# Ledger of designs, part 95: peptides against a protein of PDB entry 2N1D

Target 1, 169 residues: chain A of PDB entry 2N1D
Amino acid sequence: EVKVKIPEELKPWLVDDWDLITRQKQLFYLPAKKNVDSILEDYANYKKSRGNTDNKEYAVNEVVAGIKEYFNVMLGTQLLYKFERPQYAEILADHPDAPMSQVYGAPHLLRLFVRIGAMLAYTPLDEKSLALLLNYLHDFLKYLAKNSATLFSASDYEVAPPEYHRKAV

## One batch from the design tools (peptide; made by RFdiffusion4, then SolubleMPNN)

Design b1_p20_7_s4 (from b1_p20_7, 9 letters changed)
Fold by OpenDDE base, seed 5:
Structure b1_p20_7_s4 (fold): chain B 169 residues (1-169), chain A 20 residues (1-20)
Amino acid sequence: as target 1 above (169 residues)
Amino acid sequence: SEAEMEARIEEILAELGSAA
């Protein structure tokens, strides 16, 4: 088993996100005002501003690319609640060729880290590569926690209309 | 509490990926 620790600062948001969707029947506004691509770009730039060496910068870029790839692969099958499925279907119809990292935002990106550990357990990575990856994943999560006030907000959700409810439940 | 939050996260894990 591969364990990815979620910062304590972000655990309450996972619960709030769950509550907004499943109990309050709200939807995250799509396309996101700040999508996953943008968040990852900001992280990469943040790391560059810290004066990293060329090798460190390369590693950050590879991690960003990896997170993006995992997100795009896992979003549709592993990162959505049942209530969000009609919205996802609409997104696929309207943006069939767009990667989901250009559509979805911080809440769904955070959900990735709830699931990614189990998926990494089946990924053929050597011990050194896995340890390095985990270190950067935790570093990225700490970045999300540091910027949580600007990345996670209930105001980015809206109550689903009655016609949506008929499709979803 | 922390324990209650962890229990809720387990529920989140169970619900994510649910089909329509």
Scores: peptide ipSAE 0.336, ipTM 0.878, DockQ to the pose 0.726
Fold by OpenDDE base, seed 1:
Structure b1_p20_7_s4 (fold): chain B 169 residues (1-169), chain A 20 residues (1-20)
Amino acid sequence: as target 1 above (169 residues)
Amino acid sequence: SEAEMEARIEEILAELGSAA
C-alpha cells in the first residue's frame, strides 16, 4: 500500500465536506466557480514563480497532468458519496464530453488524495520514481493547505431541493 | 482528538465511491 499523507490542516475539511453532504444533505455547487483545472494551473504557475535554476518545470507539468488524469478517471466511481450520485448523473447528461476536472472543484480534488494511494500501488513505477511522485503529491497537498481559506468554503454548498431528495431515495 | 479524526477519515474512505 502506498500512503499519501493528508496534511493535518486539511483533515478537518474532509470531515466538514463529509458532513455537509452525508448528514446535512447539501450539494457542492456545480459547475464549480473554481474548477480542478484552474487549481492545478495556479499550482503550476506558483511553482514556476519559485523555480530553481535547474528548471524542473517539466516535472511539475507532468505531475499536474497526472493529477488531472487520475481525477477524471476516478471521480465518477470513487470520489462521490451516494447522495451525490443524482447530481453526477445530471452533469453527465448535460455535459457528456466535459472532463470532470472542468466541472468539479477543490473539495472533490482533495477527496482524490484519500483514494489515490491505492491506485498508485498498482502503478508500474520504480522506487525512485514513486518517491519523486509522492514528494510532488505531498507538495501539492501542502499548497492546498496553504491556500485552504480560498479553496474550501461551506458557502460553496447548498441545500438540496426537495425534488433532488426524491431522486436520491 | 487525533485518533477520532483518523477514524473519521477511514469512514470517509469507506463511504466514497458508494453506488446509488
Scores: peptide ipSAE 0.367, ipTM 0.886, DockQ to the pose 0.744
Fold by OpenDDE base, seed 3:
Structure b1_p20_7_s4 (fold): chain B 169 residues (1-169), chain A 20 residues (1-20)
Amino acid sequence: as target 1 above (169 residues)
Amino acid sequence: SEAEMEARIEEILAELGSAA
């Protein structure tokens, strides 16, 4: 198994996110005001602006593309709580051709990194490539932590309407 | 506490991906 370490600064948010959805029966507002695509773009631009020797533009772009792909593949099956299923179904019906990275935002993106480690364990990457990927994933998580005040907010959630409660378990 | 936090994260892991 591949272990992806979540920054300690972001762990409380994972709990708050969980609480908002599962206990308070709220939903993240969709489509996200700042979607996953934009977050990844901001990260890429941030890395490019640094101009460090160890910062290869090609590698950053590949990592961004990879994160986006993983997110789009995993969102519907691995990154949603039970309460969010009706919302997801509505999104699919209303936006059948839209990648979920254009619909969902930072909270769901963070959930990806809770699950991605197990998936990476089955990818055909050599040890060196995997180590490099993990380094970038951790770097990205540090970026999320650094910008957590703007990326993660309970105000992005809203109380689900009564009719939704009747549909969701 | 840290232990409580980790326990909550494990609960999150258990609940993510579930369907109604």
Scores: peptide ipSAE 0.350, ipTM 0.883, DockQ to the pose 0.709
Fold by OpenDDE base, seed 2:
Formats: structure tokens, sequence, C-alpha cells
Structure b1_p20_7_s4 (fold): chain B 169 residues (1-169), chain A 20 residues (1-20)
């Protein structure tokens, strides 16, 4: 099995996110003020500014594209709590052709890395390619940890209204 | 505690992807 290690700095946020949704019955405000596409773009630009070679830049772009694709594929089926399903249904109805990476933000992106390891275990990657991918995924997670103060905030969540509760539970 | 943190992560894994 492939295991993606979550930085210790971000584990508390995963718990806070879980608590906000499942216990406090709040919802992340959608569309996100800073969506997944924007976060990935900032990461790519950050890596470029660090003086990477052209080959490294291409590799970063491929990793960004891969993360985006996995997120868009997995969001609806693997990255939502039960309480968030009505909100997701509303998003699909209002924006049927929009990729979820343009709607959701950092908290849901972080959830991807809790699940992505199991998905990678079934991908036909050779040992070298997998090691390289894991290295970039961990690098990206460290980037998220470094910018966690601006990316993760409970103020981005809202208490769900009573009418939402009736259809969510 | 660290043990409690890991337990919560397991809860997250169990609850993510659940249907309404």
Amino acid sequence: as target 1 above (169 residues)
Amino acid sequence: SEAEMEARIEEILAELGSAA
C-alpha cells in the first residue's frame, strides 16, 4: 500500500474541519474564496520562483495537473462528509459543467491526501515514478503547511440553516 | 494527545465518502 504522510502541522486542521462539519453542523462557504485551481497555481509559481530548471518546472506542472485531476474525480465520491451531500447536490445543479477544483478550496483539497494513497496503490506506476510522485505530493503538503494560516480558517465555514438540517439528516 | 489525533484521523477515513 502507498501511504502519504500528512504533516503534523496539518493534522489538527483535519480534525477541526471534521468537527466543524460533523459536530457543529457547519458548511464550507462555496464557491471558495480561494479555490483549488488557485492554490495549485500559486504552488507552481512558488516552485518556479525558487530557481528550478525547465525539467523541474515541467514536472511540477504535471504534478499540479495530476492533483487537479484526482481532486475533480474524487471530490464527489470520496472527499465529502454525509452532511455536505445536499450542498454538493446544489452545486452540481447550479454548475453542472464546472470542475470542482474551481468551486472547492483548501480544506477539501487536504482531504484528498487522506484518501489518495489508496488510489495510488492501484495505479500502474513503476517504482521510480511512484517515488518521484510521492516526493512532490509531500512537497506540496509542506507548502500547504507553510501557508496554513491563510489557507485554513474556521471563518470560511457557516452554520447551516434549519432548512438545510432537515434535508441533510 | 497523539493517540487521540490518530483516532480522529481514523474517524475521518471512515466518514469521508459516505452517502446521504
Scores: peptide ipSAE 0.369, ipTM 0.888, DockQ to the pose 0.726

Design b1_p20_8_s1 (from b1_p20_8, 6 letters changed)
Fold by OpenDDE base, seed 3:
Structure b1_p20_8_s1 (fold): chain B 169 residues (1-169), chain A 20 residues (1-20)
Amino acid sequence: as target 1 above (169 residues)
Amino acid sequence: SEAEEELAELHEEIEEELKK
């Protein structure tokens, strides 16, 4: 198994996110005010501002592209709680060609890192490439933790209406 | 169906991991 360590600062948020959705029956407001694409772009720019070399910049761009791709592939199948399925179906119906990285935001992106390790275990990467990827993934997670106050908020969720509850059985 | 059961199990796994 490929282990991706979630920063301690973000673990409480995962619990809050879980509670908001599964226990409080709330939904993350979609489309996100700050979507995954924007978060990844900000990260890339942040890395650039730190004076990285061209090679490091290239690597960051590749990592960003990879995270985006994994998110878009995994969101609908592996990152949603049961209660969120009707919402996802509505999004697909309204925006069938939109990548989910343009719709969803930080909470769902964070969920990716709970599951991505298992996916990477089946990726044909050599040890060096995998280590490099993991380093960047952890670096990105540290970035999320550093900016958690602006990225994660319960105010981005809303109570699902009764009619939604009937669909989410 | 079996597919629905697998999906339910996956969601349960996610929930257990995310609440840690």
Scores: peptide ipSAE 0.035, ipTM 0.647, DockQ to the pose 0.183
Fold by OpenDDE base, seed 2:
Structure b1_p20_8_s1 (fold): chain B 169 residues (1-169), chain A 20 residues (1-20)
Amino acid sequence: as target 1 above (169 residues)
Amino acid sequence: SEAEEELAELHEEIEEELKK
């Protein structure tokens, strides 16, 4: 099993996110004010600003592209709580061709890293490549932790209306 | 530690909920 370690600073947020959705019956406001695409772009720019070589820049871009792809593939089937399914269905109906990385934001992106380890275990990567990938994933998670004050907020959630509650449960 | 174990249990629950 490939284990992706979530920074300690972000673990409480995962719990809060879970609580907001499943217990408090709230929904993350969509489309996100800051979507996954934007977060990944900011990360890439951050890495570039730190004086990375062209080769390292290429690697960062590949990692960003990979995270985006995994997110878009996994969001609908792996990263949603049951309560969020009607909301997702509405998004698909209204925007069938929109990548979910343009709709969802930081909380759902963080959920990806709870699940991605299991998928990486089945990827045909050699040990060195896997280690490098894991290093970048951890680096990205550290970036999320560093910027958590601007990326994660309970104010981005709102109580679902009664009609939604009846539909979801 | 107890705190770490509790967090691990919560994460397990979160993972299970994401499968639904």
Scores: peptide ipSAE 0.035, ipTM 0.684, DockQ to the pose 0.069
Fold by OpenDDE base, seed 4:
Structure b1_p20_8_s1 (fold): chain B 169 residues (1-169), chain A 20 residues (1-20)
Amino acid sequence: as target 1 above (169 residues)
Amino acid sequence: SEAEEELAELHEEIEEELKK
C-alpha cells in the first residue's frame, strides 16, 4: 500500500470538514470561491517563482495536471459524504460540462489525498517514478498546510436548508 | 510512532465515512 502522509496541520481540518458535513449537516458553498484549478495554479506559480529549472517546472506542471485529473475522476464517486450527494447532483445539472476542479475547493481537494494512496498502489509506476510522485504530492500538501489559513475555513460552509434535508434523507 | 498511528486511524475513519 502506498501511504501519503497528511501534514499534522491539516489533520484537524479533515476532522472539522467531516464534522461540518456529517454531523452539523452543513455544505461547502459551491461553486467554490477558490476552486481546485486556482489552487493548483497558485501552487505551480509558487514553485516557478522559487527558481526552478525548466525540467522542474515541467515536472510540477505534470504533477498539477495529475492531481487535477485524479480529482476530477474521483470527486463524484470517492470524495463525497452521503450528505453531499444531492448537492453534487445539483452541480452536475447546473454545470454538466464543467470539471469538478472548477467547482469544488480546498476541502474536497484535501480529501483526495486521503484516498489517493490506494489508487496509486495500482498505478503502473516504477519505484523511482512513484517515489518522485510521492515527493511532489507531499510538497503540494506542505503548500496547502502553509496556506491553510486562507484555504480552509468553516465560514465557507453553510447550514443546509430544510428542503435539502428532505432530499438528503 | 503515535503520530503515524493517529493519522492511520483518522484516514481509516474518514475513508469509511466516504464509503457511505
Scores: peptide ipSAE 0.032, ipTM 0.673, DockQ to the pose 0.071
Fold by OpenDDE base, seed 1:
Structure b1_p20_8_s1 (fold): chain B 169 residues (1-169), chain A 20 residues (1-20)
Amino acid sequence: as target 1 above (169 residues)
Amino acid sequence: SEAEEELAELHEEIEEELKK
């Protein structure tokens, strides 16, 4: 199994995110003010501004594309708590043709990295390619940690209305 | 779900570590 290490700075947020949803019965506000697509775009632009060569730029773009694809595939089945499923159903009804990377934001993106390791174990990558990918994934996680103050906030969550509670039992 | 349980277990472990 491939191990993806979550930065220590972001582990407390994972706990807070879990608590907000499962214990406090809150929901992340959707569509996100800053969606996954925009976060990945900002990261790519950040890396390009650091004087990367053409080859490095290509690698960053491929990593961004890969993260986006994994997120869109895994969100509905792997990254949601039970309490969030009615909200997800509503999102699908309202945005049937939109990828979830355009709807969801940083908290759900971070959840991906808790689960992505197991998925990477089944990818047909050689040792060198896998090592390179892991380096970029960890680099991206460090980027999230550095920008955590603007990406992760409890104020992006709201108390679910009584009608929602009846649907989520 | 299995995925939810795995996430919850991770969070519980992290929370316990943070309380120490």
Scores: peptide ipSAE 0.035, ipTM 0.662, DockQ to the pose 0.601; fails the geometry check

Design b1_p20_8_s2 (from b1_p20_8, 9 letters changed)
Fold by OpenDDE base, seed 5:
Structure b1_p20_8_s2 (fold): chain B 169 residues (1-169), chain A 20 residues (1-20)
Amino acid sequence: as target 1 above (169 residues)
Amino acid sequence: SAAEEELAALHEKIREELEK
C-alpha cells in the first residue's frame, strides 16, 4: 500500500463530513457550487502563477488529469457512504453521461485521498514516478488545506427530506 | 495523545464505512 498523508488541518473535516451524513442524516448539496473540475482548475492556475518551469507546469496538468480520472472512476464505488447511495442513483439517472467531477465537490474529493493509496499500489509506476506523483498529491492536499475555509463548510449540507429516508432503507 | 488516537480511530472507521 502507498501511504498518502492527509494534512492535519483536514483530518477533522473528514470526521465532520462523516458526522453530517451518517449521524445527522444530511446530504451534500448537488450539484456542488464548486465542483471538482473547478477546484482542480484553480489549483493548476495557482501553480502556474507561482512561476514554475514549463516542465513543472506540464507535470501539474498531468497530476490534475490523473486526480480527475481517479475521482470519476472511484466516486460511485469507493467514496460514498451508504446514506448517499440514493442521491448518487438520482444523479446517474438525471445525468448518465456527466463525469462526477462536474457534480461533486471538495468533501468527496478529499475522501478520494483516503482511498487512493490502496489504488496506487496496483499501478505499474516505477519508484521515481511514484515518488513524484506522491509529492504532487501532497502538494495538492496542502492547497486544499490552505483554502479549507472556502472549500469545506457544513452549510453546503442539508437535512435529507423524509421521502429520502424511505429510499435509504 | 488521546485526542490523536481518537481521531485516528475515527479515520479508520471512515475508511471502513465508505463504499467498498
Scores: peptide ipSAE 0.185, ipTM 0.763, DockQ to the pose 0.067
Fold by OpenDDE base, seed 4:
Structure b1_p20_8_s2 (fold): chain B 169 residues (1-169), chain A 20 residues (1-20)
Amino acid sequence: as target 1 above (169 residues)
Amino acid sequence: SAAEEELAALHEKIREELEK
């Protein structure tokens, strides 16, 4: 498989995220105060502000678009814990045509990078293209790590109500 | 699900690493 390295600073958050949902039975507040679209937009702007050439800007835009697409495709089927399924169903009912990148936020986006490596292993990309993509993905992860204090917080989670527990298997 | 199990396995690895 293709290895996507998660920054050491973000690894503890993956555990905390898991713990909040699976053990503490909390849910990430939806719709996210800062959704995936906004995070990706901020990243793109950040990269552009660093004096990138037009070609580099194009590459960043493509990477952002790719991340967004992968997230929207994978969120419902690959990035949710069992406890989150009822919440997702409710989101689909309330926002049937909205991309999940407009609903979910940083924690779920980070989960994408746990799974994306396996998906990329089956892409028809040549070695050079894959390496370039991986570099950008790692660059984005570094960006998330740099901004982790503002992007990842347990305060964005809340205890699921009793009625939710009844529907959550 | 298989995806959930894989993610959980990673979390366990991370947890173990953090406890070292």
Scores: peptide ipSAE 0.103, ipTM 0.733, DockQ to the pose 0.570; fails the geometry check
Fold by OpenDDE base, seed 1:
Structure b1_p20_8_s2 (fold): chain B 169 residues (1-169), chain A 20 residues (1-20)
Amino acid sequence: as target 1 above (169 residues)
Amino acid sequence: SAAEEELAALHEKIREELEK
């Protein structure tokens, strides 16, 4: 298994996110005010502003594209708690052709990195390429940690309405 | 530390509860 290390600054947030959804029966407000696409775009621009070479810029773009693809593939089947399933079904009904990276935000993106390690173990990447990818993933996680105050907030969640409770678990 | 182990246990629980 490929190990993706979550920064210590973000580990408590994963617990808070879990608590908000599963114990407090809240939902992340959708569509996100800052979606995954926007977060990845900001990261790419941040990296480019640091004077990277053309080759480094290309690598960043590829990493961003990869993260987006993994997120869109895994969101519905790997990154949701049971309580969130009715909400996801509603999103699919209302936006059947929209990628989930345009709907969901930072908390669900962070959940990706809890699960992505197992998926990377099945990639055909050689050892050197995998190491490079992991370096960029960790770099991105550091970026999330640096901007955690603006990306992760309990105020982005809301108590599910009574009608939701009735159709959920 | 004990605190780190407790947090690690919570993280494992989160991994198990995603899409169960």
Scores: peptide ipSAE 0.186, ipTM 0.767, DockQ to the pose 0.067
Fold by OpenDDE base, seed 3:
Structure b1_p20_8_s2 (fold): chain B 169 residues (1-169), chain A 20 residues (1-20)
Amino acid sequence: as target 1 above (169 residues)
Amino acid sequence: SAAEEELAALHEKIREELEK
């Protein structure tokens, strides 16, 4: 199994995120004020501004595209707590053609990196390609940690209404 | 679900470390 290390700065947030939803019965406000697409775009632009070569820019774009693809595929089945499933169903009904990377934000994106390692283990990547990908994934996580104050906030969550509790676990 | 259980397990591990 491929292990993706979560920065220590972000680990407390994973716990807070879990607590907000599972214990406090809150929901992340959707659509996100800053969605996954925008976060990835900001990262790509950040890397480009750091003086990357053309080849490195291409690699960053490919990584961003890959993260986006994995997120969109895995969100509904891999990255949601049971309490969030009714919300997800509502989002699908209201926006059936929208990729979830345009709806969800940083907290759910961070959850991806808890699970992505297992998915990468089944990809037909050679050792060198996998190592390169892992380097960029860790680099991206460091970027998230650096910008954690603006990306992760309990104020982005709201208490679910009583009627929501009746249809959610 | 299995996925949720894995996430919960991680969160518990993290929580335990933070409470030390």
Scores: peptide ipSAE 0.124, ipTM 0.749, DockQ to the pose 0.603; fails the geometry check

Design b1_p20_8_s3 (from b1_p20_8, 9 letters changed)
Fold by OpenDDE base, seed 4:
Structure b1_p20_8_s3 (fold): chain B 169 residues (1-169), chain A 20 residues (1-20)
Amino acid sequence: as target 1 above (169 residues)
Amino acid sequence: SEASKELEELHKEIEKELKK
């Protein structure tokens, strides 16, 4: 099994996210004020500003592209709690061709890293490539942790309206 | 979905660990 370590600073947020959705019956406000595309772009720019070589910049871009792709593939089937399914259905109906990385934000992006390890276990990557990828994923997670105060907030959630509860039963 | 349930269970376990 490929293990992706979640920074300790972000683990409490995963619990809070779970609590907001499943116990408090709230929904993350969509479309996100800061979507996954924007977060990844900020990360890429952050890495480039650190004086990376052209080769390193290419690697960062590839990692960003990979994270985006995995997110867009996995969001609908792997990263949603049951209570969020009606919301997702509404998003698909309204924007069927929009990548979910343009709709969802940091909390759902963080959920990806809870599941991505299992997916990577079946990728045809050699040991060196896998290690490099894992290093970049951990680096990105550290970036999320560093910016957690601005990326993760309960104020980005709202109580689901009564009509939504009827759909979610 | 089953995946959703699995995610929920994982977070519950995380919560248990955080409470220790």
Scores: peptide ipSAE 0.073, ipTM 0.727, DockQ to the pose 0.730; fails the geometry check
Fold by OpenDDE base, seed 5:
Structure b1_p20_8_s3 (fold): chain B 169 residues (1-169), chain A 20 residues (1-20)
Amino acid sequence: as target 1 above (169 residues)
Amino acid sequence: SEASKELEELHKEIEKELKK
């Protein structure tokens, strides 16, 4: 298994996110005020502003594209709690062709990195490519940690209505 | 630390819940 280390600053948020959904029966407000696409774009722009070479810029774009693809593939099957399934079904019904990276936000993006290691284990990458990818993934996670105050907030969640509870359980 | 171990256990639970 490929291990992706989550920054210590973000680990408590994963717990809070879990608690908000599973214990407090809240839902992340969708569509996200700041979706995954926007977060990744901001990261790419941030890297460009740091004076990277053209080659490094290209690599960042590829990593961003990769993260986006993994997120869109894994969101529906790997990144949702059971309580969130009815909400996801509604999103699919309303936006059947929209990539989930345009709907969901930072909390679900962070969940990706809890699961992505296992997925990478099944991806045919040579050792050098895998190491490079992991470096960029960790770099991105550090970016999320740096901006955690603006990306992760309990105020982005709301109590699910009674009608939703009947669908979820 | 004990706090770190507790958090790790919670993460394992989170990982399991994400598969549902």
Scores: peptide ipSAE 0.077, ipTM 0.711, DockQ to the pose 0.068; fails the geometry check
Fold by OpenDDE base, seed 2:
Structure b1_p20_8_s3 (fold): chain B 169 residues (1-169), chain A 20 residues (1-20)
Amino acid sequence: as target 1 above (169 residues)
Amino acid sequence: SEASKELEELHKEIEKELKK
């Protein structure tokens, strides 16, 4: 397994996110006020503003595209708690062709990095390419940590209605 | 620290919950 280290600053948020959903029976408000696409775009722009060369800019774009693809592939199968399944089903029913990166936000994006290591273990990358990718992933996680105050908030969650609770459990 | 170890264990549990 490839290890992707999550910044210590963000680890408590994963716990809070887990608690909000599984124990407090809340749901992240969808569609997200700031979706994954927007977060990745902001990151890319941030990297570009720091004086990256054309080659570095290309690499950032590829990493962003990769994160987006992984998120869209993994969200429904690997990044949801059981309590969130009915909400996801509703999203799929209403918007079957919408990429989940346009619906979900920072908390679910962070969950990706809990699971992405296992997926990378099966990716046919040479050691050099894998190391480079890991560096960018860690760089992105650091970006999330730096902007955590604006990206992660319990106020983005709300208590699920009684009707939802009955069908979710 | 003990607190750090507990958090790591919880993260493992979170990972399992996400896998379900």
Scores: peptide ipSAE 0.038, ipTM 0.651, DockQ to the pose 0.068
Fold by OpenDDE base, seed 3:
Structure b1_p20_8_s3 (fold): chain B 169 residues (1-169), chain A 20 residues (1-20)
Amino acid sequence: as target 1 above (169 residues)
Amino acid sequence: SEASKELEELHKEIEKELKK
C-alpha cells in the first residue's frame, strides 16, 4: 500500500467531520460554497506565485488534474459515510452531468487522501513517478493544513431534517 | 458500504490517538 501522510493539523478535522456526519447526523451543505475545483485552482495559483519553473508548473497542473479526476471517480464509492448516501443520490438526480468536484468541498476532498493511497497502489507508475506524485500530494496536503482555518468549518454543516433520517437508514 | 465502514473505523482510530 502507498502511504499518504495526512498532516497532524488536519487529523482532528477528519474526526470532527466524521462526528458531525455520523454522530450528530449533520450534512455538509451542498453545493459547497468553495468547491474542490476552486480549492485546486487556488493551490495551482499559489504554486505559480512562488516562482516555479515551467516544468514545475506543468507538474502542478498535472497533479491538480489528477486529484480532480481521482476525486470525481472516488467520491460516490469511497468517500461518503452511509448517512450521506441519500444526499449524494439527490445531487446525482439534480445534477446528473456535474462533476462532484464542482459540488463537494474541502472536507470530502480531505477524505480522498485517506483513501487515495490504496488506489495509487494499483496505478501503473514507476517508482520515480510515484515518488514524485506522492511529494506533490503531500505538498498539497500541507497547503490544506496551512489554509485550514478558511477551508474547514463546522458552520458548513447543518442538521439533517427528520425526513432525511428516514431515508438514510 | 464497506468502504464507508472502513473510513469510519479509521476516523475512530484517529480519535483515539488524539485523546491520548
Scores: peptide ipSAE 0.049, ipTM 0.695, DockQ to the pose 0.694

